Peptides against a protein of PDB entry 4Z5W. Designs and how they scored, part 144

Target 1, 305 residues: chain A of PDB entry 4Z5W
Amino acid sequence: IPDVFLELNKLWYFSAQSNLFNGEMPRSLSNSRSISLLSLRNNTLSGQIYLNCSAMTNLTSLDLASNSFSGSIPSNLPNCLRLKTINFAKIKFIAQIPESFKNFQSLTSLSFSNSSIQNISSALEILQHCQNLKTLVLTLNFQKEELPSVPSLQFKNLKVLIIASCQLRGTVPQWLSNSPSLQLLDLSWNQLSGTIPPWLGSLNSLFYLDLSNNTFIGEIPHSLTSLQSLVSKENAVEEPSPDFPFFKKKNTNAGGLQYNQPSSFPPMIDLSYNSLNGSIWPEFGDLRQLHVLNLKNNNLSGNIP

## One batch from the design tools (peptide; made by RFdiffusion4, then SolubleMPNN)

Design b2_p21_8_s3 (from b2_p21_8, 11 letters changed)
Fold by OpenDDE base, seed 4:
Structure b2_p21_8_s3 (fold): chain B 305 residues (1-305), chain A 21 residues (1-21)
Amino acid sequence: as target 1 above (305 residues)
Amino acid sequence: SQAELLKKVMSNNFEGYITTE
C-alpha cells in the first residue's frame, strides 16, 4: 500500500479488503487524523501493528483480520478514544491480552478469533473492565485451558459471546448469569462438562445458544422451553452491530456462510453431540420464534413430541 | 405443533461454530 494518506485529509473510510497487499502498513495511514473506518482484512500485510492513537482521533473501527502481522498486540489501542470495533482474527500473536485493555472504555466489539491468544483467565479478567463491551469473539484460542468459573467476573453489557473450538475444559460458567443482555452464546466444539444450568433459560434476550460438541450430561433444562426471545418477537432494539462479519464454519467445508450482523443468525438451540439424557420437552413447541432445534447425537429417550 | 417441532429437530443443516475470519 503506498504511503500517500497524508494528502487524504478528508478520508473517512478506507477499505482495501480481500486484495494482495503486502509489506507494512503505511506510516501516513497509521497517523491519519481523518480516518474513521479502516479495513485491510484478508491481505498479506506484515510487520508490527502500530497505530498513532494521538493522531488517529477519528478512528472508530479497525479490521486487520487475516493478515501476516507479527509481534505483540498493540498495548496503546485504549488511547484511541473513539475506537469501538477491533477485528484481529487470524493474526498469529502468540500472546496474552494486554493489561492496558482494562482501560479500553470505547471498546464495544472485539475479535481475536484464531489469533493464538493465551491465558483465558487473564483475558476475561482484563476484558470485564471494558464497560461498553457488547461483542467478544475468542474462537480458536486457549488450547487445553480451562474456562474460568470465577463468580467475580462481570460482563454486564455483553450481548454476543463466542468462545468456540478452543478445546476448553470446565463447566458453563456461573458468571454468565450476570450478563442479562446476552443474545448469542456459542461455546461449541469444546470439552465442557457437567449439566446445562437452568439459569440459561432466564436470559430473556438469548435467541442463539450453541453448546454442541461438548461433554454435557443430564437432562435438558426445562427452563430452555421458556426463553422469552424465542416465545415472542421482542422488539429487540437492534443495537449497532460490529463492523466486521461473522462466519459459521463447518469442519468439512472451506465455505463458511457469512453473516453481516448477529441478528442475521437464525434463532437456534443446538445441544447436539453431547451426552444428554431424558426426554425432549413438548414445551419446545411453545418456542414459536425458534428456527433450529438440534438435539442429535445425545442419549435422549422417550417419544419425540 | 408436532410436525413443526419435528421439522425444527430434523433441520440439522446449521452445523459448525462461529468465527470472524
Scores: peptide ipSAE 0.489, ipTM 0.851, DockQ to the pose 0.754
Fold by OpenDDE base, seed 2:
Structure b2_p21_8_s3 (fold): chain B 305 residues (1-305), chain A 21 residues (1-21)
Amino acid sequence: as target 1 above (305 residues)
Amino acid sequence: SQAELLKKVMSNNFEGYITTE
């Protein structure tokens, strides 16, 4: 990318996604005072990520996903006082989340999907201080770590939590009960164990639950048949979605289905590929808004209601 | 109810996990 952005003093939006751009990010772009939305997703950009937050006073959204950047996560990003959305998916950092992210009050949406992030305990301890954090995606990180169950962890405004395909050990963490606005939870493709906790059925806004491909045991909590968002069309006020898309990735080499908003996911309960036992509750019939109920590959018995 | 529930349980080609890549 040419270093010509100093002259583009009215540039508010720059999207150069899905090109063949290589080399480093232009220094003039890292110093742009006018830019609000920057997307360089799906290129071959390299080097260290550097942003001059003192100059980039209008920056609200940053998508650098699927690039060949290296080095540390930029610790100065909390100084970008208007920065709300960050997508750093598929950047191989091999790092922990910086301690400076405790001060990231503008942050609303963060993805580190497949970014070789380490130490999930430190990551969650840091990110709980982001009071405006609504969307957190940590898929394909923390390989074989333990999902912390520390009750002091608190994500009050969290709406979307995705920590899939990490081979995480542990149980469904009790601290998620402190997130009453949770709408979407994906903890699939881990090594999570124990029982599915009944308090999940108290999350009145939860319309998408994926606990598939784990080692859960015991009965399906009856409280899941009373999930309010799946019983009635509550007018979920469409809150501003993240400025980055989501993908449902299948184990097949076919490209994942793209979802531009969390609300575009079908209302779902997926508990498939576990060791759950007991009966299927007939009261799952009361979930009129439910599109997908996946209970396959369990130890369930009795009649299908 | 049974046929609709069975259809919901069996029609689940929605396998996989969510990413942003």
Scores: peptide ipSAE 0.495, ipTM 0.855, DockQ to the pose 0.754
Fold by OpenDDE base, seed 3:
Structure b2_p21_8_s3 (fold): chain B 305 residues (1-305), chain A 21 residues (1-21)
Amino acid sequence: as target 1 above (305 residues)
Amino acid sequence: SQAELLKKVMSNNFEGYITTE
């Protein structure tokens, strides 16, 4: 990418995703005062990520995902006072979340999916201070760590939490009950154990629940049959979605399903590939908005209602 | 168990959401 952005003093949106760009990010781009949205996703860019946040006063969205960047996570990003959305998916940092992210009050959406992030306890302890954080995607990190169950963790405004395929140990954490606006929870493909907690059914906005491919035991909580978002169409105010899409990674070379917004996810309860026992509750029939109920590969018995 | 092997084979076959191609 040429170093010409100094002259482009009116450039508000730069989208150059899915090209063949290599080398480092141009210094003039890292100092752009005009750019609000920057997407360089799916290129071969390299070097260290550096943004001059004192210059980049209009930066609201940053998508650098699927690049060959190296080095540390930029600890100065919280100084980008308007930066709301960050997509660092598939950047191999081999790092922890910077402590400076405690001060990241502008942050609304963060993805580190498949970014070799380490120390989930520290990550969650830091990110809970981001009061405006609504979307958090941490898939394919924290390999074989323990999901912290510390009740003091609070994500009050969290709407989307995806921490899939981390081989995480532990239980469904009680601190998630402090997220009453949670709409989407994916903890699939972990090593989570214990019972599915009944308080999940109290999350009135929860329309997508994936707990599949864990080691959960016991009965399906009856409270899941009363998930309000799945009983009735609440007028979910379309809150601003993250500026990054969601891609379902399937092992088939067939292009994964792309969802541009969390609201585009099918209303779903997936509890498949666990060790759940007991019956299927007939009251699942009350979930009139439910599109997918997946209970396969459990120890369930009785009649199918 | 066969179920654990299936989980291991499936763990390599991760179906999950990421925010990039």
Scores: peptide ipSAE 0.412, ipTM 0.788, DockQ to the pose 0.165
Fold by OpenDDE base, seed 5:
Structure b2_p21_8_s3 (fold): chain B 305 residues (1-305), chain A 21 residues (1-21)
Amino acid sequence: as target 1 above (305 residues)
Amino acid sequence: SQAELLKKVMSNNFEGYITTE
């Protein structure tokens, strides 16, 4: 990318996604006072990520996903006082989340999907201080770590939590009960064990639950039949979606289905590929808004209601 | 209701995990 952004003093939106751009980010781009949305997703950009947050006072969205950047996660990003959305998916950092992210009050949406992030305990301990954090995607990180169950963790404003395909050990963490606004939970493709906790049914905004491909045991909590968002069309306040798309990656090498908003996901309960036993509750029939109920490959018995 | 629930339970078409890549 040429170093010409000093002349582009009115440039508010720069999208150069899905090209073949290589080399480093231009210094003039990293110092742009006018840019609000910056997307360089799906290129071959390299070097260290550096943004002059004191200059980039209008930066609200940053998408650098699927690039060949190296080095540390930029510790100065919290100084970008208007920065809300960050997509760093598929950047091989091999790093922990910086301690400075405790001060990232503008942050609303963060993705580190497949970014070689390490130490899930430190990551969650840091990110819980982001009071405006609504969307957190940590898929394909923390390989074989333990999902912390520390009850002191609090994500009060969290709406979307995705920590899939990490081979995480542990149980469904009780600290998620402190997230009453949770709408979408994906903990699929891990090594999570124990029982599915009944308090999941108290998450009145939860319309999408994926616990598939784990090692859960016991009965399906009856409280899942009373998920309020699936019983009635409450006016889910369409909160502003993250400025990055989501993909449902199938086990087949086929490209994932793209979802531009979390609300575009069908209302779903997926508990498939576990070791759950007992019966299917007839009261799943009360979930009038439910589109997908996947209970495949469990040890369930009795009659199908 | 039973036939719709059965169709929902047997729907293999939505298997996978969510990412942003």
Scores: peptide ipSAE 0.491, ipTM 0.853, DockQ to the pose 0.718

Design b2_p21_8_s4 (from b2_p21_8, 13 letters changed)
Fold by OpenDDE base, seed 5:
Structure b2_p21_8_s4 (fold): chain B 305 residues (1-305), chain A 21 residues (1-21)
Amino acid sequence: as target 1 above (305 residues)
Amino acid sequence: SNAAKLKEVMSNNFEGYLTTE
């Protein structure tokens, strides 16, 4: 990418995604006062990520996903006072979340999907201070770590939480009960154990639940048949979605179905590939908005209602 | 009626996990 962004003093939106750009990010781009939306997703850009937040006062969205960047996560990003959305998916940082992210009050959507992030406990302890954080994607990180269950963790405004395919151990964390606005939860493809907690059915906005491919035991909580978002069409205020797409993938190498907004996901309960027992509750018939109920590959018995 | 809807919902193959990559 040429170093000409000083001349482009009115450039508000720069999208150069899905090209063959290589080398470092131009210094003039890292100092752009005009750019609000920056997407360089799916290129071969390299070097260390550096943004002059004192210059980039209009930056609201940053997508650098699927590049060959190296080094640490930029600790100065919280100084970008208007920066709301960050997609750092598939950047191999081999790092922890910077402590400075405690001060990241503008942050609404963050993805580190497949970014070699380490120390999930530290990451969650830091990110809970992001009071405006609504979307958090941490898929394909924290390999074989334990999902912290510390009740003091609070994500009050969290709507979308995805921590899939991390081989995480532990249980469904009780601190998620402190997220009453949660709409989408994906903890699939981990090594989570114990029972599915009944308090999940108290998350009135939860329309998408994926706990598939874990080691959960016991009965399906009856409270899941009373998920209010699945019983009635709530006028879910369409909150602004992240500026990055989501993908449903069966494996890391398969092209997934693309979803541009979390609201485009089918209302779903997926509990497949566990060790759940007992019956299918007849009251699942009350979930009039449910599109997908996946209970396959469990130890369920009795009649299908 | 509920059993028929439940069977339809259960027949949907929606497998995998969510990413942003």
Scores: peptide ipSAE 0.483, ipTM 0.834, DockQ to the pose 0.876
Fold by OpenDDE base, seed 3:
Structure b2_p21_8_s4 (fold): chain B 305 residues (1-305), chain A 21 residues (1-21)
Amino acid sequence: as target 1 above (305 residues)
Amino acid sequence: SNAAKLKEVMSNNFEGYLTTE
């Protein structure tokens, strides 16, 4: 990418995604005062990620996902006072979340999907201080760590939590009950155990629940049949979605479905590939907004209602 | 009526996990 952005003093949006750009990020780009939206996703960019936050006063969205960047997570990003959305998926940091992210009050959406992030306990302890954090994606990190159950963890404004395919141990954490605005929870493809907690059915905005491919035991909580968002179309206030797309990665090489907004996900309960027992509650029939109910590969018995 | 809809909903295979990759 040429180093010409100093002269582009009116450039608001720069998207160069899905190209073959290599080398480092241009210094003029890292110092741009005008750029609000920057996407360089799916290139071969290398070197360290450096952004001059004192210059980049208009930066609101940053997508650097699927690049060959090296080094540490930029600890100065909280100084980008308007920066809301960060996608660092597929950048192999081999790092912990910087302590400076405790001060990241502008942050609304963060993805580190498949970024070799370590120490989930520290990550969640840091990120809970981001009061405006609504979307958190940590898929394919923290391999074989324990999902912290510390009840002091608080994500009050969290709407989307995705921590899939981490081989995480532990239980469904009680601190999630402190997230009453939670709309989407994906904890699939872990080693989570215990029972599915009944308080999940009290999350009135929860329309997408994936607990598949874990080691959950016991009965399906009857409270899941009363998930308000699945009984009736609540007028979910369309809050601003993250600027980055989501992908449902299938185990088969069939291209993942792209979802541009969390609201584009089909309303779903997936509890498949667990050790759940008991009956299928007939009251799942009351979930009129439900599009997908996956209960396969469990120890369920009785009649299908 | 609910049972028929439930069977239809249960037949929908939506496997995989979410990423931003």
Scores: peptide ipSAE 0.485, ipTM 0.839, DockQ to the pose 0.852
Fold by OpenDDE base, seed 4:
Structure b2_p21_8_s4 (fold): chain B 305 residues (1-305), chain A 21 residues (1-21)
Amino acid sequence: as target 1 above (305 residues)
Amino acid sequence: SNAAKLKEVMSNNFEGYLTTE
C-alpha cells in the first residue's frame, strides 16, 4: 500500500479488503486524521500493528483480519477514543489481552477469532471493564484452557458472545446470567460438561443458542421452551451490528456461510452432539419464531412430539 | 399443529461454529 494518505485529508472510509497487498501498513495511514473506517481484511500485510491514536482521532472501525501481522496486540488502542469495532481475526499474536484494554470504553465489538490468544481468565477479567462491549468473538483460541466460572465476572451490555472451537473445559458459567441482553451465545465445539443451566431460559433476548459438540449431560432444561425472543416477535431494537462479517464454518478449511449481521442468523437452538437424556418437551412447539432445533446425537428418549 | 411445526424445525440442518474470518 503506498504511503500517500497524508494527501487524502478527506478520506473517511478506506476498504482494500480481499486483495494481494503485502508489506507493512504505510505510516501515513497509521497517522490519518480523517479515516473513520479502515478495512484491510484478507491480505498479506506484515510487521507490527501500530496506530497513532493521538492522530487517528476519527477512527471508529478497524478490520485487519486475515493478515500476516506479527508481534503484540497494540496496547495503545484504548487511546483511540472513538474506536468501537476491532476485527483482529486470524492474526497470529500468541499473546494475552493487554491490561490497557480495561480502559477501552469506546469498544463495542471485538474479535480475536483464531488469533492464538492465551489466558481466557485474564482476557475475560480485562474485557469485563469495557462498559460498552456488546459483541465478543474469541473462537479458536485458549487451547486446553478452562472457561472461568467466577461469579464476579460481569458483561452487563453483552449481546453476542462467541467462544467456539477452543476445546475449553468447565461448565456453562453462571456469570452469563449477568448479561440479560444476550442475544447470541455460541459455546459449540468445546469440552464443556455438566448440565445445561435452567437460567439460560431467562435470557429473554436470546434467539441463537449453540451448545453443540460438548459433553453436556442431564435433561434439556424445560425453561428453554419459554425463551421469550423465540415465543414472540419482540421488536429487538436492532442495535448497530459490528462492521465485520460473521462466518458459520464446519471446519477451519471450509468456506463458511457469510452473515453480515447477527440478526441475519436464523433463530436457533443447537444442542446436538452431547450426552443429553430425557424427553423432547412438547412445549418446543410454542417457540413460534424458532427456525432450527438441532437435538441429534444425544441420549434422548420417548416420543418426538 | 405444534407437532407439525416442531418436526419442520427439527428437519433443518444448520451445523458449524461462528467465526469472523
Scores: peptide ipSAE 0.478, ipTM 0.842, DockQ to the pose 0.845
Fold by OpenDDE base, seed 2:
Structure b2_p21_8_s4 (fold): chain B 305 residues (1-305), chain A 21 residues (1-21)
Amino acid sequence: as target 1 above (305 residues)
Amino acid sequence: SNAAKLKEVMSNNFEGYLTTE
């Protein structure tokens, strides 16, 4: 990418996604005073990520996903006082989240999907201080770590939590009960164990639950048949989605389905590929808004109601 | 009535995990 952005003093939106750009990010771009939305996703950009937050006073959204950047996560990003959305998916950092992210009050949406992030305990301890954080994606990180269950962890405004395909150990953490606005939870493709907790059915905004491909045991909590968002349409909070798309990645070589907004996901309960026992509750029929119920590959018994 | 609806919902298959890549 040429170093000409100093002359582009009115540039508000720059999208150069899905090209063949290589080399480092231009210094003039890292110092742009006008830019609000920056997307360079799906290129071959390299080097250390550097942004001059004192100059980039209008930056609100940053998508650098699927590039060949290296080194540490930029610790100065909390100084970008208007920065809300960050997509750093598929950047091989091999790092922990910086302690400076405790001060990241502008942050609303963060993805580190497949970014070789380490130490999930430190990551969640830091990110709980981001009071405006609504969307958190940590898929394909923390390989074989333990999902912390520390009750003091609190994500008050969290709406979307995705920590899939990490081979995580542990149980469904009680601290998620402190997130009453949670709409989407994906903890699939881990090594999570224990029982599915009944308090999940108290999350009145939860319309998408994926706990598939784990080692859960016991009965399906009857409280899941009373999920208010799946009984009635009244609680569909249209909130602003993150500026980055989501993908449903199948365990096949096929490309994932793209979803531009969390509200575009079908209302779903997926508990497939566990060790759940007991009966299927007939009251799942009362979930008028439910589109997908996947209970396959369990130890369930009795009649299909 | 609930049994017929439950069977329809269970026939829908949406496998995989969510990413942003």
Scores: peptide ipSAE 0.470, ipTM 0.825, DockQ to the pose 0.872

## One batch from the design tools (peptide; made by RFdiffusion4, then SolubleMPNN)

Design b2_p22_1_s1 (from b2_p22_1, 7 letters changed)
Fold by OpenDDE base, seed 2:
Structure b2_p22_1_s1 (fold): chain B 305 residues (1-305), chain A 22 residues (1-22)
Amino acid sequence: as target 1 above (305 residues)
Amino acid sequence: PAPNPNPEPTNFVSAQTGPPRK
């Protein structure tokens, strides 16, 4: 990418995603006063990520995902006072989240999906201080770590939590009960154990639950049949979605379907590939908004209602 | 290998990373 962004003093939106750009990010781009939305996703950019937050006073969205960047996570990003959305998916940092992120009050949406992030306990302890954080994606990190269950952890405004495919140990953490606005929870493809907690059915905004491919035991909590978002068409307030897309695979060989908004996911309960026992509750019939109920590959018995 | 022009899915939901654990 040429180093000409100093001359582009009116450039508000720069999207150069899905190209063949290589080398480092231009120094003039890292100092742009005009840019609000920056997307360089799906290129071959390399080197250390550096942004001059004192110059980049209009920066609101940053997408650097699927690049060959290296080194530490930029500790100065909280100084970008308008920065709301960060997509750092598929950047191999091999690092912990910086302590400076405790001060990241502008942050609303963060993805580190498949970014070789380490120490989930430190990551969650830091990120709980981000009072405006609504979307958190931490999939394909923290390999074989333990999911912390510390009751003091609090994500008051959290709406979307995705921590899949980490081989995480532990249980469904009680601190998630402190997130009453939670709409989407994905903890699939871990090594989570114990029972599915009944308090999940008290999350009135929860319309998408994936606990599949774990080691959960016991009965399905009856409280899941009373999930208010799946019983009634409440007006899901269309809150501003993150500026980065989500993806869902239909088949193992297909490219993932792109979803621009979490609300575009079909309402789902997936408890498949566990060790759950007991019966299927007839009251699952009350979940009139439910599109997908997946209970396959468990130890369930009795009649299908 | 040329970068696949198809945007590699980054933020997977319900990510199947292997065969289902039996």
Scores: peptide ipSAE 0.412, ipTM 0.818, DockQ to the pose 0.586
Fold by OpenDDE base, seed 1:
Structure b2_p22_1_s1 (fold): chain B 305 residues (1-305), chain A 22 residues (1-22)
Amino acid sequence: as target 1 above (305 residues)
Amino acid sequence: PAPNPNPEPTNFVSAQTGPPRK
């Protein structure tokens, strides 16, 4: 990418995603006063990520995902006072989340999916201080760590939490009961154990629950039949979606379908590939908004309602 | 490596990363 962004003093949106760009991010781009949205996703960019937050006063969205960047996570990003969305998926940092992110009050959406992030306890302790954080994607990190169950963790405004495919140990963390606005929870493809907690059914906005491919035991909580978002068409408040897309695979070999908004996911309860026992509750028939109920590969018995 | 013309999905939801372990 040429170093010409000083001349582009009116450039508000720069999208150069899915190209063949290599080398470092231009210094003039890292100092742009005009850019609000920056997407360089899916290139071969390298070097250390550096942004001059004192210059980049209009930066609201940053997508650097799927690049060959190296080095540390930029600890100065909280100084970008308007920065709301960060997509750092598929960047191999091999690092912990910086302590400076405790001060990241502008942050609304963060992805570190498949970024070799370590220490989930530190990550969650830091990120709980981000009062505006609504979307958190931490999939394919923290390999074989324990999911912290510390009740003091609070994500009051959290709407989307995705911590899949980490081989995490532990139980469904009770601190999630303090997230009443939670709409999408994916803890799939871990080694989580214990019972599914009844308080999950008290999350009135929860329309998408994936606990599949874990080691859960016991009965399905009857309270899941009372999830209000699945009983009634609540007006899904069109909250501003993250400026980065989500993906869902149809098949193991298929390209992922792109979803621009979390609300575009079909309402789902997936409890498949666990060790759940007992019956399927007839009251699942009350979940009139539910599109997918996946209970396969459990130890369930009795009648199908 | 040839650019994968399909952007490699970055933020998977319900990420099937392998065969079911059961």
Scores: peptide ipSAE 0.443, ipTM 0.828, DockQ to the pose 0.595
Fold by OpenDDE base, seed 3:
Structure b2_p22_1_s1 (fold): chain B 305 residues (1-305), chain A 22 residues (1-22)
Amino acid sequence: as target 1 above (305 residues)
Amino acid sequence: PAPNPNPEPTNFVSAQTGPPRK
C-alpha cells in the first residue's frame, strides 16, 4: 500500500479488503486524521500494528482481520477516543488483552476470534470495564482454560457473546445473568459442565442460544420455554450492529453464510451433543418465533410433544 | 495461495471446528 494518505485529507473510508497487499501499514495511514473506517481484512499485511491515536481522531472502525501481523496487541487503542469496532480475528498475537483496555469506553464491538489470546480470566476482568461493549467474540482462544464464574463480572450492555471452540472448562457463568440485554450467546464446542441454569430463561432478549458440544447434564430448564424474544416478536430496537460481519457454516463444505447483523440469525436453541436427560417440554410449542430447536445427541427420554 | 476472492469468514457463530463429540 503506498504511503500517500497524508494528501488524502478528505478520505473517510478506506476499504481494501480481500486483496494481495503485503508489507507493513503505511505510516501516513496510521496517522490519517480523516479516516473513520479502515478495513484491510484478508490481506498479507505484516509487521506490528501501530496506530497514532492522537492523529487518527476520526477512527471509528478498524478491521485488520486475517492478516499476518505480528507482535503485541496495540495497548494504545483506548486513546483512539472514537474507536468503536475492532476486528482482529485470525491475527496470531499469542498475548493477553492489554490492561489499558479497561479504559476503552468507546469500544462497542470487539473480535479476537482465533487470535491466540490467552488468559480468559484477565480478558473478562479487563473487558467488563468497557461500559459500551455490546459485541464480544473470543472464539478459538483460551485453549483448555477455565471459564471464570466470578459473580462480580458485569457486562451490563452485552448483546452478543461468542466464546466457542476454546475447550473451556467450568459451568455457565452466573455473571451472565447480569447481562439482561443479551441477544446471542454461543458457548458451543467447549468442555462446560454442570446443569444449564434456569436464569437463562429470564434473558428476555435472548433469541439465539448455542450450548452445543459441551458436557451439560440434568434436565433442560423449563424456563427456556418462556424466553420472551421467542414467544413474541418484541420490537427489538435496531441498535447499531458491529461493522464486522458474522459467519455461520451451514455445512462443512459450504462457504460460511455472511450475516451483517446479529438479528439476521434465525432464532435458535441448540443444546445438541450434551448429556441432558428428562423430557422435551411441550411448552417449547409456545416459542412461536423459534426457527431451530436442536436437542440431538443427548440422553432425553419420554414422548416428543 | 491466491487469495480467495471470497472474504475469509472471521467471526463464526456456532462454528463446527471438528466432528461432533457424540
Scores: peptide ipSAE 0.415, ipTM 0.823, DockQ to the pose 0.612
Fold by OpenDDE base, seed 4:
Order: structure tokens, then C-alpha cells, then sequence
Structure b2_p22_1_s1 (fold): chain B 305 residues (1-305), chain A 22 residues (1-22)
């Protein structure tokens, strides 16, 4: 990428994703006063990520995902006072979340999916201080760690939590009950155990639940048949979605379907590939907004209602 | 029950499930 961004003093949006760019980010780009949205996703960019937050006063969205960047997570990012959305997916950091992220009050959406992040306890303890954090994606990190169940953890404004494929141990954490605005929860492809907690059915905005491919036991909580977002068409206030897309793989050989917004996911309960027992509740028939109910590969019995 | 033979999680943000660069 050429070092010409100083001359581009009116450049507000720079989108250069899915190209063949290599080398480092040019210094003029890291010092741009005009850029609000920066996407360099899916390139071969390298070096350390450095942004001059004192210069980049208009930066609101940063997508550097799927690049060959190295080094630490930039600890100065909280100084980018307008920075809301960060996509650092598939950047191999081999790091913990910086302590400075406790002060990241502008942050609304964060992805570290497959970024070799370590210490989930520290990560959640830090990120709970981000008062505006609504979307958190931590998939493919924290290998063989334990999902912390510390009741003091509080994500008051959290709407989307995705922590899939981490081989995490533990149970569904009670601190998620402190997130009453939660709309999407994916804890799939872990080693989570115990029962599915009944308080999940009290999350009135929860329209997408994936607990598949775990070691959950016991009955399906009857409270899941009363999830308000799945009973009625709530006018879910479409809050501004993160500027990074989500992807759902349908098949190993198919390119993942792109979803630009969490609201574009089909309303779903996936409890497949667990050790759940008991019957399917007839009251699942009350979930008139439900598109996908996946209960396959469990120990369920009785009649199908 | 046997684990799902499809080892990839259903939900990825952007970077993982994008079409492989040809």
C-alpha cells in the first residue's frame, strides 16, 4: 500500500479488503486524521499493528482481520476515542488482552476470533469494564482453558457473545444472567458440562442459542419454551450492527454464508450433540418465531410432540 | 452420542469462513 494518505485529507472510508496487499501499513495511513472506516481484511499485510490514536481522531471502525500481522495487541487503541468496532480475527497475536482495554469506553464490537488469544479469565475481567461493549467474539482461542463462572463478571449491555471452538471446560456461566439484552449466544464446540440453566429462558431478547457439541446433561429446561423473542415478534430495536460480517458454515466444503448483521441469523435453538435426556416439551410449539430447532444426537426419549 | 463429524463451528466472524483464497 503506498504512503500517500497524508495527501488524502478528505478520505473518510478506505476499503481494500480481499486483495493481495503485502508489507506493512503505510505510516501516513496510521496517522490519517480523516479516515473513519478502515478495512484491510483478508490481505497479506505484516509487521506490528501501530495506530497513532492522537492523529486518528475520526477512526470509528478498524478491520485488519485475516492478515499476517505479528507482535502484541496494540495497547494504545483505547486512546482512539471514537473507535467502536475492531475486527482482529485470524491475526496470530499469541497474547493476552491488554489491561488498557479496561478504559476502552468507545468500544462496541470486538472480534479476536482465531487470534491465538490466551487467558479467558483475564480477558473477561478486562472487557467487562467496556461499558458500551455489545458484540464480543472470542471463537478459536483459549485452548483447554476453563470458562470462568465468577458471579462478579458483568456485561450489562452485551447483545452478542460468541465463544465457540475453544475446548473450554466448565458450565454455562451464571454471570450471563447479568446480560438481559443478550440476543445471540454461541458456546458451541466446547467441553462445557453440567445442566443447561433455566435462567437462559429469562433472556427475553435471546433469539439465537447454540450450545451444540458440548457435554451437557439432564433435561432441556422448560423455560426455553417461553423465550419471548421466539414467542412474539418483538420489535427488536435494530441497534447498529458491527461493521464486520459474521459467517455461518453450512457444510465443510461450502464457503460460509455471510451475515452482515446478527439480526440476519435465523432464530435458532441448537442443543445437538450433547447428552441431554427426557422429552421434547410440547410447548416448543409456542415458539412461533423459531426457524431452527436442532436436538439431534442426544439421549432424548418419549413422543415427538 | 458421537461428536459432530463436521469439526468446524457454525459461527465465525468474517475471517475464518470466507472463501479460501484461490
Amino acid sequence: as target 1 above (305 residues)
Amino acid sequence: PAPNPNPEPTNFVSAQTGPPRK
Scores: peptide ipSAE 0.134, ipTM 0.659, DockQ to the pose 0.073

